# Peptides against a protein of PDB entry 5JXT, part 213

Target 1, 319 residues: chain A of PDB entry 5JXT
Amino acid sequence: SLLPKKEINVYIGMSEMQVKWYQKILEKDIDAVNGAGGKRESKTRLLNIVMQLRKCCNHPYLFEGAEPGPPYTTDEHLIYNAGKMVVLDKLLKRIQKQGSRVLIFSQMSRLLDILEDYCVFRGYKYCRIDGSTAHEDRIAAIDEYNKPGSDKFIFLLTTRAGGLGINLTTADIVILYDSDWNPQADLQAMDRAHRIGQTKQVVVYRFVTDNAIEEKVLERAAQKLRLDQLVIQQGRAQVAAKAAANKDELLSMIQHGAEKVFQTKGAFGTMAEKGSQLDDDDIDAILQAGETRTKELNARYEKLGIDDLQKFTSESAYE

## One batch from the design tools (peptide; made by RFdiffusion4, then SolubleMPNN)

Design b2_p25_3_s2 (from b2_p25_3, 11 letters changed)
Fold by OpenDDE base, seed 2:
Structure b2_p25_3_s2 (fold): chain B 319 residues (1-319), chain A 25 residues (1-25)
Amino acid sequence: as target 1 above (319 residues)
Amino acid sequence: MYYPVNKELIEELEKLADKAFDEGF
């Protein structure tokens, strides 16, 4: 029988470089971040800020001129300049030692380019599929990954390309490097490994940048997922999908953690304390803290009815 | 060496994110 998947949110502090870039993004549009634009602030401008902040949470090298060079050489700086890469690097070493195989999902094909450079640098054998991958090349990559005795450890996928009904049950670990706004896209990605034919316990690690916009992305996705579940359970097909995040919701998401980011010198949390020198005990502590916060997050939304979830702005979840 | 930031690819990812945001929320 297929075992239930385990899902753990992994809360990760920003590197010093990420904090500096996050500050720069907020400073560039400070009037919008402060709501000074009022009724004149466009939804498009706020969405652009959200996208830049999400890029920063993923990797600072997604920005032009962020990578140190010339010469542009892949080295340890690729890892220590992004909190998610520091955790990923330690986690992949553990996963490989356990004889597991891993799917890594991102919303950003440009992040997969960084992850390819990382895989080459660490000597990890991988496959890749994104939105631009030709149909025949997708089949070839899937077959190469799934073949008996495949030496491919990692499969790199964009979340949406992974949604295309493919079977990757030869992997037992899923890393969501970032989250989709639509929680169904992430579920569809997990279902590539968590499907009929899986023989192992599937574990999903969802990376979340702590004290940043990604916490609010996760909260909104959890609210939507709970709402969708309640709609299905109650047979209320008419619960209108919440209208697209309004300007005030986007502004609140952008403002989340912004003050602390402006006040912070250097890295956040475990990245400030240990940087790239995370050991196995530090990873266990991060995973245990993440499991606790995941249970707390789920328990907050499980108690809420449809009417509560509809009224919830991102702010009212903290009262 | 990360391929030069194809502004079009970023805009397309932003449009896809916007579309996912508009369809998903």
Scores: peptide ipSAE 0.009, ipTM 0.418, DockQ to the pose 0.025; fails the geometry check
Fold by OpenDDE base, seed 1:
Structure b2_p25_3_s2 (fold): chain B 319 residues (1-319), chain A 25 residues (1-25)
Amino acid sequence: as target 1 above (319 residues)
Amino acid sequence: MYYPVNKELIEELEKLADKAFDEGF
């Protein structure tokens, strides 16, 4: 029988560089962030800020002129300048040592480019599929990854490309490097490993930048997932339609953690304490804390009815 | 009350967000 997935949110502090860029993003749009623009800020402007903050949470080198250079060289700076990369680098060593294989999903094709550079730099053999990958090349990459005795350790995928019904049951670890606004997209991605033919315990690590926009993306995704589940269970198909964040929800999401980001000098959390010098005990502590917060998050939404979830989507518009 | 606005950075971030939207949505 297929074992149930173990899902763990991994809450990761920003690097010093991420904090500086996150501050810069918020400062740039501070009129929007404060709601002080007497012009109704366009929903588009707020969506733009959200996307920049999400880029910052993923990697600061997603911004033009953020990468140190010239010369542009792949080095340890690619890792230590992003909290998620620091945790990923330690986690992948553990995953490899245990004889596991890993799918890494992101919403951002440009983050996969950074992850390719990282894979080359660390000597990890990988496959890649994104939205631009031709159908034949997708088949070839899947076959190369799934072949008996494949030397491919990592499969890099955009979450959207991972949704395409592919079978990757030769991997037992899934890393969601970021989260989709639609929790069903992430579920569809992780179900590439968690499918008929899987023989191992599938473990899903969801990376979440702590004290940032991604916590609110995760909360919104969890709310939506619970709502979708309840709608399916109760046969109330009409309730699903309010899925698009309103302006006030987007503003609240942008404001989340912003004060603490502005007050912070240097990195956040474990990144401030250890930076790139995380050991195995630090990783275990992060994973254990993440498992606890994951249970708390799930327990919060499992108790909510449709009316409560609809109110939460409305009350987040009134705070 | 958060700190001051850089307009040039807004326009660049808007362009980047539009690209990210086109790539991710």
Scores: peptide ipSAE 0.014, ipTM 0.396, DockQ to the pose 0.020; fails the geometry check
Fold by OpenDDE base, seed 5:
Structure b2_p25_3_s2 (fold): chain B 319 residues (1-319), chain A 25 residues (1-25)
Amino acid sequence: as target 1 above (319 residues)
Amino acid sequence: MYYPVNKELIEELEKLADKAFDEGF
């Protein structure tokens, strides 16, 4: 029988560079962030802020002029300037040492470009599939990754390109570098490794920037997933899936952690203390804390009924 | 519809967000 997936949210502090960029994004639109624009702020403006904050949480080099250069040389700065890359770099060493193989998913093809540069820099053999990858090249990449004795360690995928029904059961580790707003997209991604033919324990690491917008993205995705499950279980197919995030929900998400970001000088959490010098004990502590917070998050939503989840999607805009 | 699941719309929003970032920092 296929072993159940282990899913662990990995809560990661921002680097100093990420904090500075996150501050700049908030400051540029401070009137919108403070709700001073009132009813006049467009939903489009708030969505743009959300997208910039998510880019910042992924990697600051997703912004023009953020990468040090010219010359644009891949070096350790590619890692230490993004909290997720610091954790990824340590985690991949552990995964490789265990004889595991890994799928890395992101929503952002431009982040896969950064991860590709990182793979080259570390000497990791990889495959890549994104939205632009030709059908024939997708087949070739899958076959190359899945072949017996494949030396390809990493498969880089956009979450949506991974959605195409492919089998990647030759990997046993899944990293969700970011989260989709639709939790079903992430489930479909991890189910590429967690399928018939898998012989290992599949472990899913979901990276989440701590004290930032990504916590609220995760919470909203978890609320939706639980609601979808309860609707299916209760046969209430007519529970209208709550519309797209309203303006107040987007504003609440943008405001989450903003005060702490403005008050912070330098990096957050373990990134402030250790930065790129994280050891194996620091990674174990991050994973253990993540496992605890994951259990707490799940336990919070498991207790909620349909009516509660429908309220919380409105009330979590006021807490 | 939570957020545009359309890749093109996300890419367009990303381009708009990038452009808004580049025009204003």
Scores: peptide ipSAE 0.006, ipTM 0.357, DockQ to the pose 0.017
Fold by OpenDDE base, seed 3:
Structure b2_p25_3_s2 (fold): chain B 319 residues (1-319), chain A 25 residues (1-25)
Amino acid sequence: as target 1 above (319 residues)
Amino acid sequence: MYYPVNKELIEELEKLADKAFDEGF
């Protein structure tokens, strides 16, 4: 029988470079971040800030002029300049040692480009599928990954491209490098490994930048998922999905952790203490803390009814 | 039932992301 998937949110501090870029993003639009734009602040401007902050949480090299060079060479800087890459690098080494195979999902094809460079640099054999991948090449990549005795360790996918009903049950680990605004997209990604034909315990690691906008993205996704579950259970098909985030919700999301980011010199959390020198005990501590926070997050939303979830606003960034 | 994720919002976010990539930092 298929074992239930284990889902763990992995809360990761920003690198020093990410903190600097996160500050720069907030400073560039400080009037919007402070709500000084009032009624004239465009939803589009706030959505842009949200997108830049999410890029920063993924990797600072998603910004023009962020990559060190010339020469532009893949080196250890690709890892240590992003908290998620530091954790990924250690986690992949563990996953490989245990004889597991891994799907890595992102919303950003440009992050997959960075992950390809990383795979080449570490000597990891991989497959890739994104939105631009031709149908025939998708089939070929899936077949190459799934073949008996495949030497492909990693499959890199955009979450949307991975959503297309494909079977990747030859992997038992799923890494969501980032989260979709639609929790169903992430569930569909997980279900590429977690389906009929899987013989192992599927473990899903969801990377979440701590003290950043991604926590609010995750909370909103968890709220939506719970609402969707309750709507299905109660047969209330008419509960309009909460409209796309309003300006005040977007502003609150942007403001979340901003003060602490401005006050921070260097990196955040475990990244400040150890940087790229995480050991197996540090990874275990991060995973254990993540498992605890995941349970707490789920328990928070499981207690809420439909009416509560409809009224529920994330607490202000200033509480 | 797929609640329509406002495809327009996602497309707008994607266009905004792409534009923000093209405009540099």
Scores: peptide ipSAE 0.007, ipTM 0.376, DockQ to the pose 0.016

Design b2_p25_3_s3 (from b2_p25_3, 8 letters changed)
Fold by OpenDDE base, seed 5:
Structure b2_p25_3_s3 (fold): chain B 319 residues (1-319), chain A 25 residues (1-25)
Amino acid sequence: as target 1 above (319 residues)
Amino acid sequence: SYPPVDEELVEKLRKLADEAFEEGF
């Protein structure tokens, strides 16, 4: 029988560089955050800010001129300048030692480019699929990854390109490097490894930048998932659960952690304390804390009815 | 009604941004 997947949110502090870029993003568009723009322009600006903040949470090198150079060389700076990369680097080393194989999903093909550079730098053999990958090349990459005795450790995928018709049960670890706005896309990504033919315990690590917009992206996704489940269970029309984030929800998401980001002169949490020198105990502490917070998050939404979940979209914007 | 922008938070963020900008020059 297929074992239930274990899902753990991994809450990760920003690097110093991420904090600086996060500040700059907020500063540049502060008037748009303040709502000084006309109603339509304001929502578009807020969506752009949200997109930039999510890029920052993934990797600062997603911004033009952020990568240190010339010379533009892949080095340890690719890792220590992004909290998620620091944790990923340690986690992948552990996963490899365990004889596991890993799917890494992102929403951003440009982040997969960074992850390719990282894989090359660390000597990890990988496959890649994104939205631009030709159908034949996609099949070839899947077959290369799934072949008996494949030396491919990592599969890099965009969440949507990985979503349909792929069997990747030769991997037992899934890393969601970022979250989709649609929690069903992430579930579909997990189900590439967590499917008939899987022989191992599937573990899903969802990376979440702590004290940043990604916590609110995760909360919104969890809320939507619970709402979708309850709507299916109660036979109510799915129409309400598809509402695009309103201006106030986007603003609240942008404001979340922003004060602490501006007050912070360095990195956040374990990134401030250890940075790239995270040890195995620090990773265990992050995973344990993440498992606790994941249980708390799930327990928060499991107690809510449909009417509460619909209201909570308004109240959790102000707490 | 748009929930009121937390004008206090916005003003606090603006001040912090201004301070961070001054420290960055």
Scores: peptide ipSAE 0.022, ipTM 0.510, DockQ to the pose 0.013
Fold by OpenDDE base, seed 1:
Structure b2_p25_3_s3 (fold): chain B 319 residues (1-319), chain A 25 residues (1-25)
Amino acid sequence: as target 1 above (319 residues)
Amino acid sequence: SYPPVDEELVEKLRKLADEAFEEGF
């Protein structure tokens, strides 16, 4: 029988470099961040800010001129300059020692380029599929990964490519490096490993940058998922969740954690305390805290009715 | 170079969050 998947949100602090880039993004568009544009501020401008903040949460090298060089060399800086990479590096080492195989999903093909450089640097054998991969090359990559005795440890995928109904049950670990605005896209991605033919416990790690835009992306996705579940259960097909965030919702999301980011000198949370020197106990503490916060998040939305879930509660940007 | 932290910006953000909190209750 297929075991239920275990899903854990992994809350990760920003590196010092991420904090500085996050500040720079907010400062560049401060009039929009402060709502000073009011009714005149375009939804497109706010969506662009959200996209830049999400890039920062993933990796600062997604920005032009952020990568150290010339010479451009892959080194430990690729890891320690992004909180998610520090945690990923430790998790992959543990996953490999356990004899597990891993799918890594992102919304950003350019982040997969960074993850390829990382895989080469660490000597991890991988496959890759993104939105540009030809149909024949997708089949070949899937077959190469799924073959008996495959030496491919990692499969790198865009969430869009993962949505295409493929079977990757030869992996038992899923890492969502970032989250989609649509929770069904992430579900469809993780269900590539969590499918008929899986023999292991599937574990899903969802990376979430703490005190940043990604917490609000996650909350919005969780709210939508719960609303979709309730609509299905109650047969209320007409309850169209407002699929697109309004301006005020986008402003609230951009403002979340912004004050703490501006006040912060250096890195956040465990990244401030340990930096790249995370040990196995620090990782276990992060995973345990993440499991607790995941249960709390789920329990919060389980108590909400349809009418509550239709209201975007602008909780305080400071709570 | 990273831009210096704009303290005036932090104060503006704080004020806007406080105003948004007061309008929401």
Scores: peptide ipSAE 0.021, ipTM 0.458, DockQ to the pose 0.016
Fold by OpenDDE base, seed 2:
Structure b2_p25_3_s3 (fold): chain B 319 residues (1-319), chain A 25 residues (1-25)
Amino acid sequence: as target 1 above (319 residues)
Amino acid sequence: SYPPVDEELVEKLRKLADEAFEEGF
């Protein structure tokens, strides 16, 4: 029988460079947050801010002029300038040592470009599929990854490209480098490894930037998933239509952790203490803390009814 | 060097959070 997947949220502090870029994004667009435009323009501006903050949480080199150069050379700076890369680098070393193979999902094809540069720099053999990958090249990449005795360790995928019904049961580890606004897209990505033909325990690591916009993206995704489950169980089809973030929800998401980001002189959490010098005990502590917070998050939403979740979409903006 | 904390910006963000809270009731 297929073993149930284990899902662990991995809460990661921002690097010093991420904090600096996160501050600059908030500073630049603060007047757009103040709602000086009509209701429709303000929502579009807030969505743009949210997108820029999510880029920052993924990697600061997603911004023009952020990468050190010329010369534009891949070096250790690609890792230590992003909290998620520091944790990924240590985690991949463990995954490889245990003889596992890994799927890495992102919403951002440009982040996959950074992950390709990282794979080349570390000497990891990989496959890639995104939304631009031709159908034939997609088949070839899947076959090359799934072949018996494949030397391909990593598969890099956009979450949408991973949604296309592909079978990747030759991997047992899934890393969600970022989260979709639709939790069903992430579930569909996990189900590429967690499917008939899997022989190992599938483990999913969801990376979440701590004290930032991504915590609120995760909470919103968890609320929506719980709501979808309750709607299916109770037959109440009318509730699913309110899933688009309103202006006030977007504003509260942008404000989450903003004060702490402005007060912080340095990196966050374990990134402030150790930076790129995370040891095996630090990774174990991050994973254990993540497992605890994941259980707490799930327990928070499991107790909520449909009416509570409808109220909580207004109140959770303020907790 | 980190840019200095923009205390005015922090207060603006706090005020916006409070205003958003009041509009949500």
Scores: peptide ipSAE 0.022, ipTM 0.481, DockQ to the pose 0.016
Fold by OpenDDE base, seed 3:
Structure b2_p25_3_s3 (fold): chain B 319 residues (1-319), chain A 25 residues (1-25)
Amino acid sequence: as target 1 above (319 residues)
Amino acid sequence: SYPPVDEELVEKLRKLADEAFEEGF
């Protein structure tokens, strides 16, 4: 029988470089962040800020002129300049040592480019599929990864490209490096490993930048997922999940953690204390804290009815 | 209804941003 998947949100502090870039993004548009533009503030401007903050949460080298150089060489800086990479680097060593194989999903093909450089730098053998990958090359990559005795440890995928009904049950670990606005896209990604033919316990690690916009993206996704479940259970097909965030919701997401980001000198949380020097106990503590916060997040929405979830907005960034 | 913009917090965030900018962040 297929074992239930274990899902853990992994809450990760920003590196010093991420804090600096997060501050710069907020400062550039401070009047929009503070709501000073009021009704005149463009929804497109707020969506652009959200996109830049999400890029920052993934990796600062997604910005032009962020990568240190010349010389432009892949080194440990690729890891320590992004909190998610620090945790990923330690977690992948553990995953490899236990004889597991891993799918890594992102929304951003440019993040997969950084993850390819990382895989080469660490000597990890990988496959890649994104939105630009030709159909024949996708088949070849899947077949190479799924081959009996394959030496491919990592499969790098964009979440939407991984959604194409492929079978990757030869992997037992799934890392969601970022989250989709649609929780169904992430579920479809997990279901590539968590499917008939899986023989291992599937574990899903969802990376979430702590004290940043990604917490609010995750909360919104969890709310939507619960609403979708209740709609299916009650047969009410017409509950149009508010498909797009309004301006005030986007503003609240942008403002979340902004004060603490401006007050912070250096890195956040465990990244400030340990940086790239995380040990196995630090990883276990991060995973245990993440498992607790995951249960608490789910419990907030499990008690809510359809009418409550439609009205439920997370508390304002000022409450 | 979203709560009204906390103008005191907005001003605090502006000051923090200005201070961060002046410190060469």
Scores: peptide ipSAE 0.022, ipTM 0.466, DockQ to the pose 0.013

